# Peptides against a protein of PDB entry 2XVC, part 3

Target 1, 50 residues: chain A of PDB entry 2XVC
Amino acid sequence: ITERELLDYIVNNGGFLDIEHFSKVYGVEKQEVVKLLEALKNKGLIAVES

## One batch from the design tools (peptide; made by RFdiffusion4, then SolubleMPNN; aimed at target 1 F16 D18 E20; its pose is not in this set)

Design b2_p18_8_s4
Fold by OpenDDE base, seed 2:
Formats: structure tokens, sequence, C-alpha cells
Structure b2_p18_8_s4 (fold): chain B 50 residues (1-50), chain A 18 residues (1-18)
């Protein structure tokens, strides 16, 4: 999965992301999802609210 | 942010740019 694809998913999911659920459904390792989120955050593209 | 703990939570994320 790319950063853009994850970003699109977050938007389409109303801003919510359950990493465990996402990992199971899309076959992406949890550590990979976290890595992508860190990149998005560092680029100023997202803010984690809770 | 403690990313190691984020994987155990349901997150609310604000998209700032796309």
Amino acid sequence: as target 1 above (50 residues)
Amino acid sequence: IDWSKMKDKKLKIKVLKK
C-alpha cells in the first residue's frame, strides 16, 4: 500500500483507522501501517487526534 | 506520539492535505 492509498482510505473512512482491522482486511502488516502514518504525519499531511 | 502503541488503538485522524 502507498501513502496516497492509505490517505484515501482514511478520508473515505471518515477519518477513522483501526490498524488491527485494517491489517486483517487488507493484508498489510501493522508495522507497515504505522510506518506509513509516521511518514504522513512528518509530512504534515495528517494529525492524529485520538 | 508513541507509534508503538498506536497499532493497538482505533485512531481518529484529521487529514490536513491531500
Scores: peptide ipSAE 0.705, ipTM 0.908, DockQ to the pose 0.860
OpenDDE base, seeds 1, 3, 4, 5: peptide ipSAE 0.702, 0.704, 0.704, 0.703; ipTM 0.906, 0.908, 0.908, 0.907

## One batch from the design tools (peptide; made by RFdiffusion4, then SolubleMPNN; aimed at target 1 F16 G44 E49; its pose is not in this set)

Design b2_p19_1_s1
Fold by OpenDDE base, seed 2:
Structure b2_p19_1_s1 (fold): chain B 50 residues (1-50), chain A 19 residues (1-19)
Amino acid sequence: as target 1 above (50 residues)
Amino acid sequence: MKLKIKVTEKGKEYLEKAR
């Protein structure tokens, strides 16, 4: 999965992301999801609220 | 782990440009 795809998912899911659920559904390793989130955050594209 | 994420205006613009 790409950063763009993850960002699009987040938007389409109302900003909510369950890493465990996402990993299961999309077959992406949890650590990969975290890496993508960190990249998005570092680029100023997202802010983690909670 | 469940997260609530805000997509910034920069992020929204990024998505529009990527489409």
Scores: peptide ipSAE 0.729, ipTM 0.911, DockQ to the pose 0.890
OpenDDE base, seeds 1, 3, 4, 5: peptide ipSAE 0.727, 0.729, 0.727, 0.728; ipTM 0.910, 0.911, 0.910, 0.910

Design b2_p19_1_s2
Fold by OpenDDE base, seed 1:
Formats: structure tokens, C-alpha cells, sequence
Structure b2_p19_1_s2 (fold): chain B 50 residues (1-50), chain A 19 residues (1-19)
């Protein structure tokens, strides 16, 4: 999964992301999901609210 | 871990441009 694809998923899911759920459903390593999130955050594209 | 993510204005513009 790409950063863009993850971003699209987040938007389409109302901003909610369950890393554990996402990993299981989409077959993406949890650490990979976290890495992508950190990249998006570091680029200033997203903010983690909670 | 459940997270609530918000798109920044930069993020919103990024998506608008890319689509």
C-alpha cells in the first residue's frame, strides 16, 4: 500500500484508523502502516487527534 | 490501536490537486 492509498482510506473511513484491524483486513504489516502514517504526518498532511 | 486522523489544510489541498 502507498501513502496515497492509505490517505484515501483514512478519508473514506471518516478519519478513523484501527491499525490492528487495517493490518488484518488488508494484509499490511502493522509497522508498515505506522511508517506510512509517520510519513504523512511528517509531510504535514495529517494530524493524529487521538 | 484506534486512531482519529484529521487532514490538515495542506493535506486537503494535496488530495484536491492529485485527484
Amino acid sequence: as target 1 above (50 residues)
Amino acid sequence: MKLKIKLTEKGKKYLEEAR
Scores: peptide ipSAE 0.696, ipTM 0.894, DockQ to the pose 0.923
OpenDDE base, seeds 2, 3, 4, 5: peptide ipSAE 0.695, 0.695, 0.695, 0.695; ipTM 0.894, 0.894, 0.893, 0.894

Design b2_p19_1_s3
Fold by OpenDDE base, seed 1:
Structure b2_p19_1_s3 (fold): chain B 50 residues (1-50), chain A 19 residues (1-19)
Amino acid sequence: as target 1 above (50 residues)
Amino acid sequence: MKLKIKITEKGKEYLEKAR
């Protein structure tokens, strides 16, 4: 999964992301999801609210 | 871990331009 694809998923999911759930459903390692999130955050495209 | 993610204005602009 790409950064863009993850961003699109977040948008389509109302801003909610369950890393554990996402990992299981989409077959992406949790550490990869976190890596992508950190990239998006560092680019200023997202902010983690809770 | 359940997260609530906000798309920043920069993020929204990014999405608008990319589509």
Scores: peptide ipSAE 0.713, ipTM 0.901, DockQ to the pose 0.916
OpenDDE base, seeds 2, 3, 4, 5: peptide ipSAE 0.713, 0.713, 0.712, 0.713; ipTM 0.900, 0.901, 0.901, 0.901

Design b2_p19_1_s4
Fold by OpenDDE base, seed 1:
Structure b2_p19_1_s4 (fold): chain B 50 residues (1-50), chain A 19 residues (1-19)
Amino acid sequence: as target 1 above (50 residues)
Amino acid sequence: MKLKIKITEKGKKYLKEAE
């Protein structure tokens, strides 16, 4: 999964992301999901609210 | 871990521009 694909998913899911659920459903390691989120955050494209 | 993510204005512009 790419950063863009994850970003699109977040948007389509109302901004909510369950890392455990996402990992299981899409077959992406949790560490990879976190890595992508960190990248998006570092680029200033997202902010983790809670 | 359940997270609430906010798309920043920069993020929104990114999505709009790339689209």
Scores: peptide ipSAE 0.700, ipTM 0.892, DockQ to the pose 0.919
OpenDDE base, seeds 2, 3, 4, 5: peptide ipSAE 0.699, 0.699, 0.699, 0.699; ipTM 0.891, 0.892, 0.891, 0.891

Design b2_p19_4_s1
Fold by OpenDDE base, seed 3:
Structure b2_p19_4_s1 (fold): chain B 50 residues (1-50), chain A 19 residues (1-19)
Amino acid sequence: as target 1 above (50 residues)
Amino acid sequence: MKLKIKLTEKGKKYLEEAK
């Protein structure tokens, strides 16, 4: 999965992301999801609210 | 881990430009 695909998912899911759920459903390692989130955050595209 | 993620203004512009 790409950063853009993850970003699209987040937007389409109302900003909510369950890393455990996402990993199971999409077959992406949890650490990879975190890596992508960190990239998005470092680029200033997202902020984690909770 | 359940997260609530906010799209920043930069992020919004990014998505709009990429459409």
Scores: peptide ipSAE 0.683, ipTM 0.886, DockQ to the pose 0.906
OpenDDE base, seeds 1, 2, 4, 5: peptide ipSAE 0.683, 0.683, 0.683, 0.682; ipTM 0.886, 0.887, 0.886, 0.886

Design b2_p19_4_s2
Fold by OpenDDE base, seed 3:
Structure b2_p19_4_s2 (fold): chain B 50 residues (1-50), chain A 19 residues (1-19)
Amino acid sequence: as target 1 above (50 residues)
Amino acid sequence: MKLRIKLTEKGKKYLEEAR
């Protein structure tokens, strides 16, 4: 999964992301999801509210 | 781990440009 794909998912999911759920559904390791989130955050594209 | 994520203005522009 790419950063863009994750971003699209987040938007399409109303801004909510359950890492565990996402991992199971999309077959992406949790740490990879976190890595992508960190990249998005570091690029200033997202803010993690909770 | 359930997260609430907001797109920044930069993020919104990014998506807009990429679409």
Scores: peptide ipSAE 0.698, ipTM 0.897, DockQ to the pose 0.924
OpenDDE base, seeds 1, 2, 4, 5: peptide ipSAE 0.697, 0.697, 0.697, 0.697; ipTM 0.896, 0.896, 0.896, 0.896

Design b2_p19_4_s3
Fold by OpenDDE base, seed 3:
Structure b2_p19_4_s3 (fold): chain B 50 residues (1-50), chain A 19 residues (1-19)
Amino acid sequence: as target 1 above (50 residues)
Amino acid sequence: MKLRIRLTEKGKKYLEEAR
């Protein structure tokens, strides 16, 4: 999965992301999801609020 | 871990340009 694909998922999911759920459903390692989130955050594209 | 993620203004512009 790419950063863009994850971002699209987040937007389409109303801004919510359950890392455990996402990992299970899409077969992406949790650490990979976190890596992508950190990339998006470091690029200033997202902010994690809760 | 359940997260609430906000799209920043930069993120919004990024999506607009990419679509």
Scores: peptide ipSAE 0.706, ipTM 0.898, DockQ to the pose 0.900
OpenDDE base, seeds 1, 2, 4, 5: peptide ipSAE 0.706, 0.706, 0.706, 0.706; ipTM 0.898, 0.897, 0.898, 0.898

Design b2_p19_5_s1
Fold by OpenDDE base, seed 3:
Structure b2_p19_5_s1 (fold): chain B 50 residues (1-50), chain A 19 residues (1-19)
Amino acid sequence: as target 1 above (50 residues)
Amino acid sequence: MKLKIKLTEKGKEYLKKAK
């Protein structure tokens, strides 16, 4: 999965992301999801609210 | 881990440009 695909998912899901759920459903390892989130955050594209 | 993520203005512009 790409950063853009993850970002699209987040937007389409109302900003909510369950890393455990996402990993299971999309077959992406949790550490990869975190890596993508960190990239998005470092680029200033997202902020984690909770 | 359940997260609530906010799209920043920069992120919104990014998505708009990428469409």
Scores: peptide ipSAE 0.685, ipTM 0.887, DockQ to the pose 0.920
OpenDDE base, seeds 1, 2, 4, 5: peptide ipSAE 0.684, 0.683, 0.684, 0.683; ipTM 0.887, 0.887, 0.887, 0.886

Design b2_p19_5_s2
Fold by OpenDDE base, seed 3:
Structure b2_p19_5_s2 (fold): chain B 50 residues (1-50), chain A 19 residues (1-19)
Amino acid sequence: as target 1 above (50 residues)
Amino acid sequence: MKLKIKLTEKGRKYLEEAR
């Protein structure tokens, strides 16, 4: 999965992301999801609210 | 871990440009 794909998912999911759920559904390791999130955050594209 | 993620203005512009 790419950063863009994750971003698209987040937007299409109303901004909500359950890392565990996402991992199970999309077959992406949790740490990879976190890595992508960190990249998006570090690029200033997202903010994690809670 | 359930997160609520906000798209920044930069992120919004990024998506708009990429679509």
Scores: peptide ipSAE 0.701, ipTM 0.897, DockQ to the pose 0.911
OpenDDE base, seeds 1, 2, 4, 5: peptide ipSAE 0.699, 0.699, 0.700, 0.700; ipTM 0.895, 0.896, 0.896, 0.896

Design b2_p19_5_s3
Fold by OpenDDE base, seed 1:
Formats: structure tokens, C-alpha cells, sequence
Structure b2_p19_5_s3 (fold): chain B 50 residues (1-50), chain A 19 residues (1-19)
């Protein structure tokens, strides 16, 4: 999964992301999901609210 | 871990441009 694809998923899911759920459903390593999130955050594209 | 993510204005513009 790409950063863009993850971003699209987040938007389409109302901003909610369950890393554990996402990993299981989409077959993406949890650490990979976290890495992508950190990249998006570091680029200033997203903010983690909670 | 459940997270609530918000798109920044930069993020919103990024998506608008890319689509």
C-alpha cells in the first residue's frame, strides 16, 4: 500500500484508523502502516487527534 | 490501536490537486 492509498482510506473511513484491524483486513504489516502514517504526518498532511 | 486522523489544510489541498 502507498501513502496515497492509505490517505484515501483514512478519508473514506471518516478519519478513523484501527491499525490492528487495517493490518488484518488488508494484509499490511502493522509497522508498515505506522511508517506510512509517520510519513504523512511528517509531510504535514495529517494530524493524529487521538 | 484506534486512531482519529484529521487532514490538515495542506493535506486537503494535496488530495484536491492529485485527484
Amino acid sequence: as target 1 above (50 residues)
Amino acid sequence: MKLKIKLTEKGKKYLEEAR
Scores: peptide ipSAE 0.696, ipTM 0.894, DockQ to the pose 0.917
OpenDDE base, seeds 2, 3, 4, 5: peptide ipSAE 0.695, 0.695, 0.695, 0.695; ipTM 0.894, 0.894, 0.893, 0.894

Design b2_p19_5_s4
Fold by OpenDDE base, seed 3:
Structure b2_p19_5_s4 (fold): chain B 50 residues (1-50), chain A 19 residues (1-19)
Amino acid sequence: as target 1 above (50 residues)
Amino acid sequence: MKLKIKLTEKGKKYLEEAK
């Protein structure tokens, strides 16, 4: 999965992301999801609210 | 881990430009 695909998912899911759920459903390692989130955050595209 | 993620203004512009 790409950063853009993850970003699209987040937007389409109302900003909510369950890393455990996402990993199971999409077959992406949890650490990879975190890596992508960190990239998005470092680029200033997202902020984690909770 | 359940997260609530906010799209920043930069992020919004990014998505709009990429459409």
Scores: peptide ipSAE 0.683, ipTM 0.886, DockQ to the pose 0.907
OpenDDE base, seeds 1, 2, 4, 5: peptide ipSAE 0.683, 0.683, 0.683, 0.682; ipTM 0.886, 0.887, 0.886, 0.886

Design b2_p19_6_s1
Fold by OpenDDE base, seed 3:
Structure b2_p19_6_s1 (fold): chain B 50 residues (1-50), chain A 19 residues (1-19)
Amino acid sequence: as target 1 above (50 residues)
Amino acid sequence: MKLKIKLTEKGKEYLEKAR
């Protein structure tokens, strides 16, 4: 999965992301999801609210 | 871990340009 694909998912899901759920459904390692999130955050594209 | 993620203005601009 790419950063863009994850970002699209987040937006399409109203900003909500369950890392456990996402990992199960999309077959992406949890650490990979976190890596992508951190990249998005570091680029200033997202802010994690909770 | 369940997260609520906000798209920043920069993020919105990014998506707008990319789509």
Scores: peptide ipSAE 0.698, ipTM 0.896, DockQ to the pose 0.917
OpenDDE base, seeds 1, 2, 4, 5: peptide ipSAE 0.698, 0.697, 0.698, 0.697; ipTM 0.895, 0.895, 0.895, 0.895

Design b2_p19_6_s2 (failed a check: a repeat of another design)
Amino acid sequence: MKLKIKLTEKGKKYLEEAR

## One batch from the design tools (peptide; made by RFdiffusion4, then SolubleMPNN; aimed at target 1 F16 V48; its pose is not in this set)

Design b2_p20_7_s1
Fold by OpenDDE base, seed 5:
Structure b2_p20_7_s1 (fold): chain B 50 residues (1-50), chain A 20 residues (1-20)
Amino acid sequence: as target 1 above (50 residues)
Amino acid sequence: SKIEKALKEKKPLKIKVLKR
C-alpha cells in the first residue's frame, strides 16, 4: 500500500483508522501501517487527534 | 507516539486529513 492509498482510505473511512483491523482486512503488516502514518504526519498531510 | 499507542492498545485513531 502507498501513502496515497492509505490517505484515501482514511478519508473514505470518515477519518478513522483501526490499525489492527486494517492489517487483518488488507493483509498489511501493522508496522507498515504505522510507518506510513508517521510519514503522512511528518509531511503535514494528517494530524493525529486521538 | 500517539500512533504507536493506538496500535498497542488496539484502539482506533481519529485522524484529520490536512491535504491530499
Scores: peptide ipSAE 0.769, ipTM 0.933, DockQ to the pose 0.883
OpenDDE base, seeds 1, 2, 3, 4: peptide ipSAE 0.768, 0.769, 0.767, 0.768; ipTM 0.932, 0.932, 0.932, 0.933

Design b2_p20_7_s2 (failed a check: too like the target's own chain)
Amino acid sequence: SKIEEALKNKKPLKIKVLKR

Design b2_p20_7_s3
Fold by OpenDDE base, seed 5:
Structure b2_p20_7_s3 (fold): chain B 50 residues (1-50), chain A 20 residues (1-20)
Amino acid sequence: as target 1 above (50 residues)
Amino acid sequence: SKIEEALKKKKPLKIKVLKR
């Protein structure tokens, strides 16, 4: 999954992301999702609120 | 981090998308 695809998913999911659920549904390793989120945050593309 | 904590606790993250 690309960073853009993950961003689109987050928007389409109302701004919520369950990493465990996402990993199971899309077959992406949990740590890969974490890596992508950290990259997005560091680039200033997302803010993690809670 | 909040991201790692959410993973460990199996809790959803609330994310604000600032740009895409």
Scores: peptide ipSAE 0.758, ipTM 0.929, DockQ to the pose 0.865
OpenDDE base, seeds 1, 2, 3, 4: peptide ipSAE 0.757, 0.759, 0.756, 0.758; ipTM 0.929, 0.929, 0.928, 0.929; seed 2 fails the geometry check

## One batch from the design tools (peptide; made by RFdiffusion4, then SolubleMPNN; aimed at target 1 I19 I46 E49 S50; its pose is not in this set)

Design b2_p21_3_s1
Fold by OpenDDE base, seed 2:
Structure b2_p21_3_s1 (fold): chain B 50 residues (1-50), chain A 21 residues (1-21)
Amino acid sequence: as target 1 above (50 residues)
Amino acid sequence: ARKKIEEAIKAGKPIKVRVVE
């Protein structure tokens, strides 16, 4: 999964991301999702609110 | 962000994300 694909998913899911659920459904390792989130954050494209 | 994310995973809860596209 790309950063843009993850970003689009988050938007389409109302800004919420259940990483465990996402990992199971889309077959992406949790650590990879975390890596992508950190990249998005560092680029100023997201902020983790909680 | 990493700490919040890791805690959410441990708790089995979704994270809320603000997006700037």
Scores: peptide ipSAE 0.679, ipTM 0.898, DockQ to the pose 0.126
OpenDDE base, seeds 1, 3, 4, 5: peptide ipSAE 0.678, 0.676, 0.678, 0.678; ipTM 0.898, 0.896, 0.898, 0.897

## One batch from the design tools (peptide; made by RFdiffusion4, then SolubleMPNN; aimed at target 1 D18 I19 L37; its pose is not in this set)

Design b2_p22_2_s1
Fold by OpenDDE base, seed 2:
Structure b2_p22_2_s1 (fold): chain B 50 residues (1-50), chain A 22 residues (1-22)
Amino acid sequence: as target 1 above (50 residues)
Amino acid sequence: MFADKLKIKVTEKGKKYLKETS
């Protein structure tokens, strides 16, 4: 999965992301999801609210 | 370190990024 694809998912999911659920559904390692989130955050494309 | 369940705000920059890469 790419940063763009994850960002698009977040938008379409109302900002909610369950990393465990996402990992299971899309077959992406949790650490990879976290890596992408860190990148998105560091680029200022997202802000984690909770 | 992120919690397993997150609430995320997509910034205006993020929304612009999606538009530009669509």
Scores: peptide ipSAE 0.730, ipTM 0.918, DockQ to the pose 0.879
OpenDDE base, seeds 1, 3, 4, 5: peptide ipSAE 0.729, 0.729, 0.729, 0.730; ipTM 0.918, 0.918, 0.918, 0.918

Design b2_p22_4_s1
Fold by OpenDDE base, seed 2:
Structure b2_p22_4_s1 (fold): chain B 50 residues (1-50), chain A 22 residues (1-22)
Amino acid sequence: as target 1 above (50 residues)
Amino acid sequence: FADKLRIKLTEKGKKYLEEARK
């Protein structure tokens, strides 16, 4: 999954992301999801509220 | 990160997506 695809997912999911659930459903390792989130955050594209 | 997150798209993020969708 790309940063763009993850961002689209987040938007389409109302801003909610369950990393464990996402990992199970999409077959993406949790550490990869975290890596993508860190990139999005560091680029200033998202703010993580929790 | 916690497993369950609430994420907001910044204005920069919104513009990024708009550009990417063109």
Scores: peptide ipSAE 0.674, ipTM 0.891, DockQ to the pose 0.929
OpenDDE base, seeds 1, 3, 4, 5: peptide ipSAE 0.672, 0.671, 0.673, 0.671; ipTM 0.890, 0.889, 0.890, 0.889

Design b2_p22_4_s3
Fold by OpenDDE base, seed 2:
Structure b2_p22_4_s3 (fold): chain B 50 residues (1-50), chain A 22 residues (1-22)
Amino acid sequence: as target 1 above (50 residues)
Amino acid sequence: FADKLKIKLTEKGKKYLEEARK
């Protein structure tokens, strides 16, 4: 999964992301999801609210 | 990060997606 694909998922899911659920459903390692989130956050593209 | 997150797209993020979708 790419940063763009994850971003699209987040938007399409109303901003909610369950990393454990996402990992299981989409077959992406949790650490990879976290890596992508860190990148998105560091680029200023997302803000984590909770 | 916690497993369950609420994430907001910033204006920068919105512009990024806009460009990416072209």
Scores: peptide ipSAE 0.675, ipTM 0.891, DockQ to the pose 0.906
OpenDDE base, seeds 1, 3, 4, 5: peptide ipSAE 0.674, 0.672, 0.673, 0.672; ipTM 0.891, 0.889, 0.890, 0.890

Design b2_p22_4_s4
Fold by OpenDDE base, seed 2:
Structure b2_p22_4_s4 (fold): chain B 50 residues (1-50), chain A 22 residues (1-22)
Amino acid sequence: as target 1 above (50 residues)
Amino acid sequence: FADKLKIKLTEKGRKYLEEARK
């Protein structure tokens, strides 16, 4: 999954992301999801609220 | 990160997606 695809998912899911659930559904390792989130955050594209 | 997150798309993020969708 790309940063763009993850960002689209987040938007389409109302901003909610369950990393464990996402990992199970999409077959992406949790550490990869975290890596993508860190990139999005560091680029200033997202803010993590909880 | 916690497993369950609430994430806000920033204005920069919105513009990024808009550009990417063109």
Scores: peptide ipSAE 0.679, ipTM 0.892, DockQ to the pose 0.909
OpenDDE base, seeds 1, 3, 4, 5: peptide ipSAE 0.676, 0.676, 0.676, 0.675; ipTM 0.891, 0.890, 0.890, 0.890

Design b2_p22_5_s1
Fold by OpenDDE base, seed 2:
Structure b2_p22_5_s1 (fold): chain B 50 residues (1-50), chain A 22 residues (1-22)
Amino acid sequence: as target 1 above (50 residues)
Amino acid sequence: MIKVGKYKIKVTEKGKEFLASQ
């Protein structure tokens, strides 16, 4: 999965993301999801609110 | 540091522009 794909998912899911759920549904390692989120955050593309 | 969990994420204007550019 790419940063773009994850970002698109976040948008389409109203901003809500359950990492463990996402991992199970899409077959992506949890650590990979975290890595992508960190990248998106560091690039200023997302802000983690809660 | 982001940990495994449930989050509410805001896509910034920069993020929206990023998506629009592709």
Scores: peptide ipSAE 0.780, ipTM 0.937, DockQ to the pose 0.903
OpenDDE base, seeds 1, 3, 4, 5: peptide ipSAE 0.779, 0.779, 0.779, 0.779; ipTM 0.936, 0.936, 0.935, 0.935

Design b2_p22_5_s3
Fold by OpenDDE base, seed 5:
Structure b2_p22_5_s3 (fold): chain B 50 residues (1-50), chain A 22 residues (1-22)
Amino acid sequence: as target 1 above (50 residues)
Amino acid sequence: MIKVGKYKIKVTEKGLEYLKSQ
């Protein structure tokens, strides 16, 4: 999964992301999801709310 | 540091622009 794909998912899911759920559904390691989120955040593309 | 959990994420204007430019 790419940063863009994850960002697109977030948008399409109304901003909601359950990392554990996402990991299970899409077969992506939780640490990989976190890594991608950190990248998106560091690039200023997202702001983590909850 | 982002931990495993449930989040409500704000996509910034920069993020939206990024998606439109890809």
Scores: peptide ipSAE 0.777, ipTM 0.938, DockQ to the pose 0.924
OpenDDE base, seeds 1, 2, 3, 4: peptide ipSAE 0.776, 0.776, 0.776, 0.777; ipTM 0.938, 0.938, 0.938, 0.938

Design b2_p22_5_s4
Fold by OpenDDE base, seed 4:
Structure b2_p22_5_s4 (fold): chain B 50 residues (1-50), chain A 22 residues (1-22)
Amino acid sequence: as target 1 above (50 residues)
Amino acid sequence: MIKVGKYKIKVTEKGKEYLASQ
């Protein structure tokens, strides 16, 4: 999965992301999702609100 | 540092522009 695809998913999912759930459903390693999320954050494309 | 978990994420204006430009 690419950064763009993850960002698209986040938008289409109302901003909600469950990393473990995403990993199981899409077959992407959890740490890969974390890496992409960190990249999106560092680029200023997302803000994590938890 | 982001850890595995559940998050509510805001897509910034920059993020929206990024998507629109693709």
Scores: peptide ipSAE 0.775, ipTM 0.936, DockQ to the pose 0.906
OpenDDE base, seeds 1, 2, 3, 5: peptide ipSAE 0.774, 0.774, 0.773, 0.772; ipTM 0.937, 0.937, 0.936, 0.934

Design b2_p22_6_s1
Fold by OpenDDE base, seed 2:
Structure b2_p22_6_s1 (fold): chain B 50 residues (1-50), chain A 22 residues (1-22)
Amino acid sequence: as target 1 above (50 residues)
Amino acid sequence: MIKVGKYKIKLTEKGKEYLKST
């Protein structure tokens, strides 16, 4: 999965992201999802809330 | 540091511009 694909998913999902759920559904390693999120955040493209 | 969990993620203005330009 690419940063763009993850970003598209986030937008299309109303901003909600359950990393564990995403991992299960799309077969992407949890650590890979975290890595991509960190990249998006560090680029200033997203703000993360919990 | 982002940990595994549930998040509400907001697109920044920069993020919005990124999507429009790509």
Scores: peptide ipSAE 0.768, ipTM 0.930, DockQ to the pose 0.958
OpenDDE base, seeds 1, 3, 4, 5: peptide ipSAE 0.767, 0.767, 0.768, 0.767; ipTM 0.930, 0.930, 0.930, 0.930

Design b2_p22_6_s2
Fold by OpenDDE base, seed 2:
Structure b2_p22_6_s2 (fold): chain B 50 residues (1-50), chain A 22 residues (1-22)
Amino acid sequence: as target 1 above (50 residues)
Amino acid sequence: MIKVGKYKIKVTEKGKEYLRNS
Protein backbone atom coordinates (compact mmCIF):
# COMPACT_ATOMS: atom_id res chain seq x y z
CA ILE B 1 0.00 0.00 0.00
CA THR B 2 1.17 3.51 -0.81
CA GLU B 3 0.74 6.75 1.07
CA ARG B 4 -1.73 7.87 -1.58
CA GLU B 5 -3.79 4.72 -1.29
CA LEU B 6 -3.98 5.07 2.46
CA LEU B 7 -4.93 8.72 2.14
CA ASP B 8 -7.65 7.79 -0.35
CA TYR B 9 -8.98 5.23 2.09
CA ILE B 10 -9.04 7.78 4.89
CA VAL B 11 -10.96 10.25 2.74
CA ASN B 12 -13.46 7.69 1.58
CA ASN B 13 -13.95 6.38 5.11
CA GLY B 14 -14.95 9.75 6.49
CA GLY B 15 -11.61 10.23 8.19
CA PHE B 16 -12.01 7.20 10.41
CA LEU B 17 -9.21 4.70 10.59
CA ASP B 18 -9.00 1.65 12.79
CA ILE B 19 -5.47 0.44 12.24
CA GLU B 20 -6.08 -3.05 13.51
CA HIS B 21 -9.26 -3.38 11.46
CA PHE B 22 -7.55 -2.05 8.37
CA SER B 23 -4.69 -4.45 8.86
CA LYS B 24 -7.00 -7.44 9.07
CA VAL B 25 -9.21 -6.44 6.17
CA TYR B 26 -6.54 -5.39 3.72
CA GLY B 27 -3.70 -7.65 4.79
CA VAL B 28 -1.30 -4.83 5.58
CA GLU B 29 0.98 -5.06 8.59
CA LYS B 30 -0.04 -2.75 11.41
CA GLN B 31 3.45 -1.29 11.63
CA GLU B 32 3.32 -0.48 7.93
CA VAL B 33 0.06 1.40 8.37
CA VAL B 34 1.59 3.34 11.25
CA LYS B 35 4.63 4.13 9.15
CA LEU B 36 2.49 5.49 6.34
CA LEU B 37 0.39 7.55 8.74
CA GLU B 38 3.51 9.05 10.27
CA ALA B 39 4.70 9.99 6.82
CA LEU B 40 1.39 11.60 5.90
CA LYS B 41 1.34 13.48 9.19
CA ASN B 42 4.91 14.66 8.91
CA LYS B 43 4.21 15.95 5.41
CA GLY B 44 1.27 17.93 6.73
CA LEU B 45 -1.25 16.00 4.65
CA ILE B 46 -3.26 14.79 7.64
CA ALA B 47 -3.94 15.81 11.21
CA VAL B 48 -4.62 13.09 13.73
CA GLU B 49 -7.54 14.14 15.93
CA SER B 50 -8.02 11.22 18.30
CA MET A 1 4.12 9.05 17.86
CA ILE A 2 1.16 7.25 16.33
CA LYS A 3 0.27 3.98 17.98
CA VAL A 4 -2.00 1.21 16.82
CA GLY A 5 -5.55 2.27 17.55
CA LYS A 6 -8.68 3.95 16.27
CA TYR A 7 -8.38 7.47 14.93
CA LYS A 8 -10.36 10.30 13.50
CA ILE A 9 -8.15 11.88 10.89
CA LYS A 10 -8.52 15.23 9.20
CA VAL A 11 -7.23 15.57 5.68
CA THR A 12 -5.66 19.00 5.47
CA GLU A 13 -6.01 21.39 2.57
CA LYS A 14 -2.50 20.37 1.65
CA GLY A 15 -3.62 16.76 1.67
CA LYS A 16 -6.57 17.54 -0.56
CA GLU A 17 -4.33 19.40 -2.95
CA TYR A 18 -1.97 16.46 -2.95
CA LEU A 19 -4.77 14.15 -4.01
CA ARG A 20 -5.89 16.50 -6.78
CA ASN A 21 -2.42 16.97 -8.15
CA SER A 22 -1.12 13.43 -8.07
Scores: peptide ipSAE 0.781, ipTM 0.941, DockQ to the pose 0.917
OpenDDE base, seeds 1, 3, 4, 5: peptide ipSAE 0.781, 0.781, 0.781, 0.781; ipTM 0.941, 0.941, 0.941, 0.941

Design b2_p22_6_s3
Fold by OpenDDE base, seed 4:
Structure b2_p22_6_s3 (fold): chain B 50 residues (1-50), chain A 22 residues (1-22)
Amino acid sequence: as target 1 above (50 residues)
Amino acid sequence: MIKVGKYKIKITEKGKEYLEKT
């Protein structure tokens, strides 16, 4: 999965992201999801709220 | 540092611009 694909998912999912759920559904390693999310955040494209 | 968990993500204005241009 690419940064763009993850971003598109976030948008289409109303901004909600459950990393563990996403990992299970899409077969992407949790650490990869975290890496992509960190990249998006560091690029200033997203703000993350827990 | 982002950990595994549940998040509410906001798309910044920069992010919105990125989405429009790509």
Scores: peptide ipSAE 0.768, ipTM 0.931, DockQ to the pose 0.953
OpenDDE base, seeds 1, 2, 3, 5: peptide ipSAE 0.767, 0.767, 0.765, 0.767; ipTM 0.931, 0.931, 0.930, 0.930

Design b2_p22_6_s4
Fold by OpenDDE base, seed 1:
Structure b2_p22_6_s4 (fold): chain B 50 residues (1-50), chain A 22 residues (1-22)
Amino acid sequence: as target 1 above (50 residues)
Amino acid sequence: MIKVGKYKIKVTEKGKKYLEET
């Protein structure tokens, strides 16, 4: 999964992301999801609220 | 530091424009 694809998912899911659930459903390692989120955050494309 | 968990994520205007252009 790419940063863009994850960002698309976040938008399409109303901003909600359950990392563990996402990992199970899409077969992506949890640490990879975290890595992508950190990248998106560092680029100023997202803000993690809670 | 982002931990494994459940989040409500805000997509910034920059993020939205990024998607429009990509």
Scores: peptide ipSAE 0.764, ipTM 0.931, DockQ to the pose 0.905
OpenDDE base, seeds 2, 3, 4, 5: peptide ipSAE 0.764, 0.763, 0.764, 0.763; ipTM 0.929, 0.930, 0.930, 0.930

## One batch from the design tools (peptide; made by RFdiffusion4, then SolubleMPNN; aimed at target 1 A47; its pose is not in this set)

Design b2_p23_3_s4
Fold by OpenDDE base, seed 5:
Structure b2_p23_3_s4 (fold): chain B 50 residues (1-50), chain A 23 residues (1-23)
Amino acid sequence: as target 1 above (50 residues)
Amino acid sequence: MSDKLKIKVTEKGKKYLAEAAKK
């Protein structure tokens, strides 16, 4: 999965992301999801609220 | 720790997606 794809998913999911659920459904390691989130955050594309 | 996150997509993020969609 790419940063763009993850960002698009987040938008389409109302801003909610369950890392555990996402990992299971899409077969992506949790570490990879976190890495992508950190990249998006560092680029100023997202802000994690809770 | 919780794996459930609430994420705000910034205006920059929205513009990023818009541009990516055009490619």
Scores: peptide ipSAE 0.676, ipTM 0.879, DockQ to the pose 0.809
OpenDDE base, seeds 1, 2, 3, 4: peptide ipSAE 0.675, 0.675, 0.675, 0.675; ipTM 0.880, 0.879, 0.879, 0.880

## One batch from the design tools (peptide; made by RFdiffusion4, then SolubleMPNN; aimed at target 1 V11 D18 E20 A47; failed a check: the pose's geometry; its pose is not in this set)

Design b2_p24_6_s1
Amino acid sequence: MSVAELASKTTKFKIKVTKKGLEY

Design b2_p24_6_s2
Amino acid sequence: MSVEELAKKTTKFKIKVTKKGLEY

Design b2_p24_6_s4
Amino acid sequence: MSVAELASKTTKFKIKVTEKGKAY

